# Designs tried in a protein design run: peptides against a protein of PDB entry 3H8D. Part 70

Target 1, 122 residues: chain A of PDB entry 3H8D
Amino acid sequence: DMKRQQRFFRIPFIRPADQYKDPQNKKKGWWYAHFDGPWIARQMELHPDKPPILLVAGKDDMEMCELNLEETGLTRKRGAEILPRQFEEIWERCGGIQYLQSAIESRQARPTYATAMLQNLL

## One batch from the design tools (peptide; made by RFdiffusion4, then SolubleMPNN)

Design b2_p15_1_s2 (from b2_p15_1, 10 letters changed)
Fold by OpenDDE base, seed 1:
Structure b2_p15_1_s2 (fold): chain B 122 residues (1-122), chain C 122 residues (1-122), chain A 15 residues (1-15)
Amino acid sequence: as target 1 above (122 residues)
Amino acid sequence: as target 1 above (122 residues)
Amino acid sequence: DEEERRYLLALMLSE
């Protein structure tokens, strides 16, 4: 159960409107993912010009990665994998704990490693 | 100019809402791309339950692939690359000629191999 | 949402 492999990833993205601009004008965003075993548990998107997007499994399935971990190729993408704390620091800073807590309390969150850890923390 | 390498790709996608369903309930869509050199010129999405989406560079930049060809990894994805005609057949069937023509006439289309070919055809 | 759809597609293409 909670003994599934927890893996975290981060990749940059460039806004479509910026793709043809000079390097100095390409404002980079960041896409973060937490996989609980094969399935994504949390997703987070940092943008240069709008608030961060926080997504949790169950509640936000329609906006989250639709591929299992192996299908994403993230495990084979150099530099994509990050340490758990590198994800959690940003997650916490963005209000992820509150976001996930609300999803749990509203019964929108699918049980994951993340929900379990939060329930242990609170 | 028009001597850039024209490459075409097709990959399936599963709707997020279907990702946890049984195989029989996972209605597959198809994502098509035409790259004019490193940059996407046309994108096309076939869906099982809604009309096809046609996208052309310049007009639809916000909805199109934001990565250059090499960044996509499509050239390294087995079975992804298709013949030009395999793209064009679907494009034409979906009304792509009319769509691109309108984009050209409204001055929304960025000049690409596709716009040049269409202008030669008309 | 078209923006969300775009991000999903970009993710698929990031393989």
Scores: peptide ipSAE 0.226, ipTM 0.632, DockQ to the pose 0.182
Fold by OpenDDE base, seed 5:
Structure b2_p15_1_s2 (fold): chain B 122 residues (1-122), chain C 122 residues (1-122), chain A 15 residues (1-15)
Amino acid sequence: as target 1 above (122 residues)
Amino acid sequence: as target 1 above (122 residues)
Amino acid sequence: DEEERRYLLALMLSE
């Protein structure tokens, strides 16, 4: 239920096309995830030269992390875990509220802590 | 040069379509990687219901891990590192020798420890 | 698809 632990993570990624460039020429992106218990509820990707990607459970399952939280090893990765607000600030700035709301209204979103919180806010 | 450390790794992955199934109904795949020094030389993926995927540096760069070895954190992931033969046995069984040889002959393969070893074998 | 699969794997391997 919604009493599950909410945990948030952030890790960098490098674009495949930049793989063999010198470090100063590699533009780093950022991968964000919100786990509602063992399963991902929201995923967000920041790119240096294209719009942010927002993904929500139920709607975007095939594009989101398929591993459960324990399988990711993120809880043991130094510097990966972030505070809820560190995720939410970026999420809001990227239009995440509207994205999730739209997914709820279209009946595409799977119920998660995120959907519940949003509905309580409205 | 070819004196670089050769290291091999294996981790499981779950198909996105199986994400929400019960554990007993999730068919686990396996991801293999060979790093020649800091850069990946070969990648291999075993799937429960489709043919193995074989990838070699130079030819398949856009489909292979774009992180250097240190960036992957694989060296610090418990149970991830495997012996060379643990990789090579599966590689051979999946037709890796022929795949790499073909990539060499077509001038698609980037020279790696793997290409050197193969050419010494022939 | 293949591109998505590659991307997801790379992300999960990121340090």
Scores: peptide ipSAE 0.219, ipTM 0.629, DockQ to the pose 0.340; fails the geometry check
Fold by OpenDDE base, seed 3:
Structure b2_p15_1_s2 (fold): chain B 122 residues (1-122), chain C 122 residues (1-122), chain A 15 residues (1-15)
Amino acid sequence: as target 1 above (122 residues)
Amino acid sequence: as target 1 above (122 residues)
Amino acid sequence: DEEERRYLLALMLSE
């Protein structure tokens, strides 16, 4: 159902190697998630020292959040929720459109709001 | 400081492949953590379909929880905290003594309460 | 996949 609520989240993570460093020396990465209803549709990770990681449901289930939205506690985490555009802007810059398109063409992607929107765009 | 508070936790995780299955078909794994003061000393994962994963500080930092104890929220998660023996019993059955011993001998282990206790045991 | 696993765990534990 494409009428499911679309919600987007972002949280920082610190590299394990930096966990004992002073805050000034901790370089944050960013974890992004798009939930299509209760289930994740897309995930993205920005790192300070390596290429972005892009993940889409169906194709990348083993690397993506396995918790449903409520189980994550993200909705209760202050400052975690972001606007759709805040997610999409980064997604687009990181090549997410092409990534998802390829996943659809290879029949790896699970149908989500994201796949539907992309199919309407193209 | 070996007088730091030792705290132990356990939480379930569900495999990504099972996230959309009925509860009866979801096989739970278990995530265990030993915190030596604010920092993790040992981590362990039990899976329904593969060998246990054992991790010790210093050697396995990149695979272990990078959050300090307070950042995890584990102390506030109902039912997460367990007794030391509840952790150690599983640790021992999974070969944790030998694993940590090997990590010490290879000079990979970071000194923790766990390494100190093992050195006293042997 | 170890790094991905770590990230997943961190997410589960994040407050």
Scores: peptide ipSAE 0.232, ipTM 0.639, DockQ to the pose 0.260; fails the geometry check
Fold by OpenDDE base, seed 2:
Structure b2_p15_1_s2 (fold): chain B 122 residues (1-122), chain C 122 residues (1-122), chain A 15 residues (1-15)
Amino acid sequence: as target 1 above (122 residues)
Amino acid sequence: as target 1 above (122 residues)
Amino acid sequence: DEEERRYLLALMLSE
């Protein structure tokens, strides 16, 4: 159902190896998620010193958030929710369109709002 | 300081592979944590189809929660906090006493309330 | 990957 609520979130993370370092030595990464209704559709991880990680439902389930939206508590986490464009801008910059497109073409992507929107975009 | 507040938490997780299955096919795991003041002292993960994971501070820092108690938001997560015995009962059943004892003997365990209590128990 | 799972869990717990 494409009438499900689309919600986007971003939270910072500090790498375990950096957790005991001084603040200036803690390099912050970012975890992004797109939820299509209760379930994650896309996940993205920005790292300070390695390439972005792009993940899409169906293909990358084992590497993505396993919790449904309510289980995450993200809806109650101050500052976590972001606007769609705040997600999409980074997604696009990281090659997300091509990544998702390839997942669709290879029949690895689970149909989501994101896959549907991509069909309309192309 | 052994006068720090001891707090225990439990949250469920569903394996990514099971997230799209029907409820009867979703095997729920459990994540447990013991916080000795602001910092985690013990962590435990129960899985439906693999051995429990036991983790103790000092030895297993890299595999444990990297957030301090306040950063986790667990204190505000409804139903997350559990009684000490709710943690300890599972800990004991999973061989936690022996695990922690071995970590102490090998000088891998960071001193915590848990290590102190074990000293008194033995 | 269990390590990845733990990492993700920590992320989800982060405030």
Scores: peptide ipSAE 0.220, ipTM 0.629, DockQ to the pose 0.379; fails the geometry check

Design b2_p15_1_s3 (from b2_p15_1, 8 letters changed)
Fold by OpenDDE base, seed 1:
Structure b2_p15_1_s3 (fold): chain B 122 residues (1-122), chain C 122 residues (1-122), chain A 15 residues (1-15)
Amino acid sequence: as target 1 above (122 residues)
Amino acid sequence: as target 1 above (122 residues)
Amino acid sequence: MKEEREYLLKLILSE
């Protein structure tokens, strides 16, 4: 299972309310995803005006991408794929380690590459 | 208005409860949309364990896609666009004609390509 | 469509 391909993606978004505003008023957010094989393991949303949203598989399934990696088309979207560290650096900065750890300890997290790596770290 | 481009789309979804089950237990649903020009005219959701959901513009606006066609990105999603008949065949099978007809007769349906075609048929 | 699902759809399917 830990031999599955780990792939990371980032795409920008504009808030619906800002979509048709002047360029200076279009504050950009960022959507991040970590796929452990075909299924999403972690999701992260950075917003310009509210705290980051951190989501982990098992706990937050209802709020996370329901499509497998191939179905999303992310692998075919130019510029979407990022390096692992580009995801992890933001994840760590946003308190992702604590968030995932809490999900593991509460037995809400589905075992993934992310949970395994965290358990190796702690 | 009947000169507007009619475009149809289909994308799969997996129920949250089935997301991490064995392949044989991942029952797939299907989301269908008919766009009459930039705006959605009909929406249809096929589920493995409950009746189809049929939605028509005007009547069901609160439950339908609120984005215009370009905003959805459906036209840029590989494999999402389908032929008109691929939509209509399912629509008919699911009782869409009766559903739309009732919406027209109750004056709940917004006039669209779909309402016009149905009125030509009946 | 639910706001959250529509939001996700827009993000994933956007160019």
Scores: peptide ipSAE 0.164, ipTM 0.574, DockQ to the pose 0.371
Fold by OpenDDE base, seed 2:
Structure b2_p15_1_s3 (fold): chain B 122 residues (1-122), chain C 122 residues (1-122), chain A 15 residues (1-15)
Amino acid sequence: as target 1 above (122 residues)
Amino acid sequence: as target 1 above (122 residues)
Amino acid sequence: MKEEREYLLKLILSE
C-alpha cells in the first residue's frame, strides 16, 4: 500500500566511550529512520569514527528498530522528525541506492515504499 | 558507598495494543527507575491492564536497564526526573518493600542504597 | 530490558 504515510526521523547518540568527557569532546553519532506507515523501511547510522551503517527492511530486520512508529515515540520527540530529503540526501551519500538495489536483486529486501521508489528511479 | 547520589526517573510508554487507537484510548504505562549513583538499583513498570513489574538490582539484572545513568540520557530529559517520594510511594503501593526484602533474604539482591534503607526501616 | 528498547531509549533520551 503506497498510500501509507512516509515519515523520517533523526536522533543523536553519544558513544559510550565519550560519556564522561567534556561536552566538546563528546562526538555525536546520528540514528536515522524511514518509516513506511507504521513499520521501518530503512535505517541509517552515522558514526563520527567509522563508516555509516545502512539497513533495509527484510534484509537487516535483526539489526533494525523492531518497534513500530507509535511505539518509538519519535512522533512525540521535538526535533526528531525530518524532511524526506534530509534523509534521502544522507542515504544517497552513503550509498543507500546501491545498497537497497543489491538487497532487491538478492531478494533480501522486503517490499516497501523505498523499494518501489527505487524501482521507479532506475 | 552511601554517599552516592540517589536519583529517580519516570517515563511513559504506550501499549502496543493501543497504538492505533484514538489518543484518549491509548492507555499509558510508566517506567520508573532508581539510580544509586551511576547504576540502577530498582526498576518498576506500571501497566494499565496487568500487574506492576518490580525489579531489583542483582536479582533482576537481566530484565532491568543495563545502561548507567549517564548512558540513559534521563538526566537530560525534562520531566523525567522525579522526587524520591514520587518513586517510593508507587514502590510501596506495588509491594516493593516486600519484594526487595525477599530478594535480600534469598541473597539475590545486590547491595544498594535501597537495600541499606530497607534494612534500616525494618 | 530488551536490547533494542534500551538502545532506542538511549537514543531518544539523548540530547
Scores: peptide ipSAE 0.166, ipTM 0.569, DockQ to the pose 0.260
Fold by OpenDDE base, seed 5:
Structure b2_p15_1_s3 (fold): chain B 122 residues (1-122), chain C 122 residues (1-122), chain A 15 residues (1-15)
Amino acid sequence: as target 1 above (122 residues)
Amino acid sequence: as target 1 above (122 residues)
Amino acid sequence: MKEEREYLLKLILSE
């Protein structure tokens, strides 16, 4: 149901291989999540030295967060929640529209708020 | 060294296959971990419709958490840490004593606080 | 533990 609350989150991460390097050599990545109600609809990972990773529900379930929103504790983590546009701007720059569209056309995407919005846009 | 801090954690998980079912049909599992100092010594997974999974260091390294305790962030997750007995009670009910003993006898277990405690008990 | 799951745990549970 489209009436489910849409919530977006972003948290930084340091690659395990860089964890014990000097600060100047710790290249920070960013993890993004879109929750459509309790379950993740889209996930995105920005890395300093490789292409961004885009993941959509249905297609990429094995690689996406398995915890529901409440279980993650993201709603209680200071500074983690972001505005919808803060997610969408990066999503679009990374080719998320085309990625999600392809997942829909291949019948790999699970219906989410994101799939519905895209289908309304096109 | 037996002087290492022993810490225990528990977090819930929902099976991906049940993710989109009605709440009554979302059977929750539980993930348990025992850390002997920075490294995992025992791992345990409770599932609603299959036998519990028991894992011990040395024998089951490929299936166990590879992150050290600090890397997991478990010490900072509210409600994740549990008392030793909260872990041990479930461990014993699931046959953990016999599982660990068998791993010791087969020379598959890496020495941990858990192996030492068991050997002191027997 | 599956690499992706482990990776997510680290991210989600991190400070």
Scores: peptide ipSAE 0.175, ipTM 0.583, DockQ to the pose 0.320
Fold by OpenDDE base, seed 3:
Structure b2_p15_1_s3 (fold): chain B 122 residues (1-122), chain C 122 residues (1-122), chain A 15 residues (1-15)
Amino acid sequence: as target 1 above (122 residues)
Amino acid sequence: as target 1 above (122 residues)
Amino acid sequence: MKEEREYLLKLILSE
């Protein structure tokens, strides 16, 4: 249901090649997740030197987090949870609206809170 | 060395198609790992509706976890670590002995605690 | 990409 709680998370990552470099030489990426209730609806990965990766449920399941929200432990990770707008602002800037729209039109997107909100906007 | 600590882990995953089904209708998959010291020796993936995936070091490196044990964070994941027998029982039921044996005979297996134990058994 | 994906998983799994 759309009454499911919408929760958003962000965690930083360092590329494996940078793992043992000095901190000043480590370039951070950012991993974002939107959970529609217990299950992920959207995922986004920002990289320091390549285009962002946008993923939506249904279409990109094999590339997205397979764990339910409780299994991830994200709700227990200090500083991981973010506000909806903190996710959406980046999502929009990265072309997420068009990406999700295309997934809906091609019948690849699984219905989620994200798909419903987009269809209400159109 | 065979003095390296043998540690085993298991984490669940749910098929995307089952995400919004009732819990009684959700079929879980399971990801298993055997670490021989810091490095993975065996990996196993159980699926609800297809054959298990068995992987052994050397032969299946490209399909296995590439992180060392510390990098995975599995030692810090509550409930992830399992007893050796909890891994071995499933491994044996899935044909793991024969799989590893074949990898040794074809010279594809990298020497690990797992290969040594099997060769002691034969 | 595989190693990067696994590295991200590490972050998710770590407590």
Scores: peptide ipSAE 0.174, ipTM 0.578, DockQ to the pose 0.516

Design b2_p15_1_s4 (from b2_p15_1, 9 letters changed)
Fold by OpenDDE base, seed 1:
Structure b2_p15_1_s4 (fold): chain B 122 residues (1-122), chain C 122 residues (1-122), chain A 15 residues (1-15)
Amino acid sequence: as target 1 above (122 residues)
Amino acid sequence: as target 1 above (122 residues)
Amino acid sequence: MREEREYLLELMLSE
């Protein structure tokens, strides 16, 4: 259903091990999420010391945010919401298109706005 | 073509007559635009002292921004770009759905992302 | 979600 509201979010995170270190020794990561209506469609994590993690609904449910959008409080977190292109640029740079396509072809992806958009592109 | 990048913008404007008044006497309006790829699909103007103006491509070309997105410089104007929902909320509150629907039914609307989305909703 | 990711999310959203 491409009629649902698409909303994108990004928040920084610090590794628990760095939590009490000096600011100069805190390595910042970035957590991204795409919500297709109330439910998450894609999640992405950028890390300072390991490869990006890409996750898509259906395939990676156990590793993704399990709360609906309202339950997360992201919409009330100032500065968390980002533009679609801000998400998509990083998603593409991290190989997200191929990742999602593979999930569709292997029948692991739950249908979302993201899968529909990709099918329209194919 | 729903594969084109959808981008939304908002900038404040002051009436020329208020340009040299005290800040307390300047009535601020708001100019909105939806670009479907490089080309504008919808435009909207909120005024302090008159009804909103809604414009859709095809029907209102002569009253809308004639420049492509890059030519406008909006993408380089800090703070101008807004989230899709920020545009859509005001659009709906100003009767934009009915306005666009009427333009489609009267065959005045140029096909855009906005017309396609509305047809999907119908 | 996995425990580690849940912890991270809770930490981030508690700010």
Scores: peptide ipSAE 0.116, ipTM 0.497, DockQ to the pose 0.411
Fold by OpenDDE base, seed 4:
Parts: C-alpha cells; structure tokens; sequence
Structure b2_p15_1_s4 (fold): chain B 122 residues (1-122), chain C 122 residues (1-122), chain A 15 residues (1-15)
C-alpha cells in the first residue's frame, strides 16, 4: 500500500581500512536508507574512493537491512532522519533511477513505493 | 598490547529473505564479535541455513566492524555482552582456530590477542 | 555481500 509512511535516513561510516588511522586521515562514507513503511525499499552507500553502491528491495535483499524500521532504532537516532529530497538527490545522481528500472524490467524488484513512483516518473 | 581488555558480544539478526514472513517463520542468525581493546579482532556469523562465517582482523577487514567499540554502543546494549567462553565455544566449533591459523601463516592476520593466544595454544 | 551486511549491523548498533 502506497499509503505507508516514507522515511529516509542517513548515517556516516568509516572505512575499515581507515579505522586505525589518525582521525584526520579517516574519510567518511555515508549510508542511506529509504523505508517504505516498516521495511526498507532502497539502500545506498557513498564511498570516498570507490563508486556508489545502490541497492533495491527484492534484487539486493541479502545486502540490505534485515530489520524493520523500529528495530533499527533509526527513528530514535538524533540526526539520522533526512528529507526525501536529500535521499533522492543523491539517488538520482548515482544512477538510482536506471538501476531500479533495470531491476523492475528483470523482475527482480519487489514492489515498493519506489517502484511505483518510478513507474509514474517514466 | 595484550593487556587490552578482551570483550565479546552477540546480537541476533533476521535473514533478509525472512523479514517479510510471519514471526514464526523467521529464523534468527547470530552475529558475534571479539574486541581486543577498542578494535575488533574476530567476527563470526551463525546462520540458520548456510555455513558459518568466520572473519579475522587483517584478512577480512572489509567485512568486519569498522567502528571502535565505543562507537558501536555494544557496551551499552543490554544483553549484548557475552562471556569469552560463549564466543570461543562457537568459534572453535566452527573451525575458527584453523581459520585464524591459516590467516597467520598466509601473513594476512593482524596481530591481536586472538593471534597471540592461538600461538600459545599450538 | 557480506561487507555491506556487516556495515548494516554496525550502523544499526551505533550510537
């Protein structure tokens, strides 16, 4: 049901290779999530020195959040929640539209708010 | 320095494939971590329907915790901390000794409390 | 991938 609440989150991470470096030498990446109701619909990672990673429900389930939104604690994590456009802007820039489109065409995508909106966009 | 505090943690996870199932049909896996001071030394995953995953610092850094112990919040997560033997028993059963030994021999392992203890055990 | 899954676990646990 597209009447589910759409919520977006972002949290920073430090690369494993940098974890033992001095703080000034650690480059932050960013982890993004789109929750369609209680379940994740899209996930995205920005990395400082490698291509972005895009993930969509159905196709990439094994690489995505396994917890429902409440279980993640993201709704209670200060500063984690972001606006839809703050997610979408990066998603679009990273080729997320095309990625999700391909997942739909290959019948790998689980229907979500994201897939529905993509169908409307095209 | 082997004088660092050794701390062990365990948390459950639900497989992505099960996240949309009824609760009774969800099988829990278990995520284990050994921290040698502030940094992870070993990580382990028990899965309900696939082989266990063993990870050791140095060799498997990109697949292991990137945060220092304090950043994980594990020390503040009720019920997360476990006894050393609660970790080691599973580690041994899953072939962790041999796995770490191979990592040492291949010069892939970062020296940790775990590597030191292994050297003493053999 | 295991790497990404581990990131998720860490992130969900982090303060």
Amino acid sequence: as target 1 above (122 residues)
Amino acid sequence: as target 1 above (122 residues)
Amino acid sequence: MREEREYLLELMLSE
Scores: peptide ipSAE 0.170, ipTM 0.581, DockQ to the pose 0.316; fails the geometry check
Fold by OpenDDE base, seed 2:
Structure b2_p15_1_s4 (fold): chain B 122 residues (1-122), chain C 122 residues (1-122), chain A 15 residues (1-15)
Amino acid sequence: as target 1 above (122 residues)
Amino acid sequence: as target 1 above (122 residues)
Amino acid sequence: MREEREYLLELMLSE
């Protein structure tokens, strides 16, 4: 059902290996998630020391958040929820359109709101 | 060269999915590593919600730390280095002796200090 | 599981 609520979230993360370093030595990443209803559709990770990671449902399930939206607690974390465009802007900059398109064409992407919207765009 | 320095480390890890939960809902794991000189010989992961994971060099290379000791930064992380017995006690409780023995017998274990010591013991 | 573990280890330990 494409009438599911689309919700987007962003949280910072510090690598466990850096957790007890001095603040200046903590390498902070950013974790982004798009939930299509209760389940994740896209995930994106920005890192200070390596290229962005793009993940899409179906193809990358084992590397993505396995919790449903309610289980994540993201809806209860102040400042975590972001506007759709705040996600999409970064997604696009990181090559997300091409990544998702390739996942669709390779029959790896699970159909979601994200796949549907891309197919409308192209 | 079995005269290589044997060093052991332990660090906690919180699953990224749990990072922003309430403290009581954070499931903390423990990551253990044995380095035989610059390279890892054994790795062990304790989890609050699943069985321990035992890994040995050669057999489990693709699931183990791929960094050399210096690259990990473990030697520079306060509190990370532990005594040999602090590793071995957990290793033994988790069935590590049997696991390593099986890896040797199946010709999957790469020879390390750990394999040599086991062969002395049995 | 293997892929997930490898990914998590990379996140945890990579420079």
Scores: peptide ipSAE 0.122, ipTM 0.537, DockQ to the pose 0.135
Fold by OpenDDE base, seed 5:
Structure b2_p15_1_s4 (fold): chain B 122 residues (1-122), chain C 122 residues (1-122), chain A 15 residues (1-15)
Amino acid sequence: as target 1 above (122 residues)
Amino acid sequence: as target 1 above (122 residues)
Amino acid sequence: MREEREYLLELMLSE
């Protein structure tokens, strides 16, 4: 329910194709996650050479983190946790509101804190 | 080169489709990795309901771990590191020798400790 | 995550 803790995380990643290049040629992407309690509600990936990837629970489960929050170790990873707004700002810029709204309308989204907040906003 | 430290790891995972089921209905798979120095050389995944997945550097880079060893946190994860034979035994049972050999012959494999050892063996 | 790496990122995050 809405009493579950909402936590947000961000970590960098380098594309496999770039992993053996010189540091200057390694273009970093960014992986974002929103956990609604123990389970992921939203995931977002920023890449240097392609559009952002947006994922929401229910619709995109097979492409999203399947570990619970504690299993990820994210809570213990220094610098990984971010503020809600740090996630939401990027989410909104990437069209996340529309993406999640569409998932709700098509009945693909699983109810999460994110779906609830969006429905309160609209 | 051959002086790089060879390290092996194993961790369980639960399929996304099973993550919301009762514990008894969560069938675990197993993820294996061989790191040749900082970079992955071989990856292997055991699943309860499909054949093992074998991956080798060069050929399968886009499907393999893209983080360097230190970035994975595997060295700090209790129980994750395994002995070389613990990896190799499963690798051999899954047809890993033939898989890697084929990748070498087709010039898809990147040179690693694994390719070197195989070439010494044959 | 990429389709070909459906579970990869998650596994690498585990601690």
Scores: peptide ipSAE 0.145, ipTM 0.565, DockQ to the pose 0.267; fails the geometry check

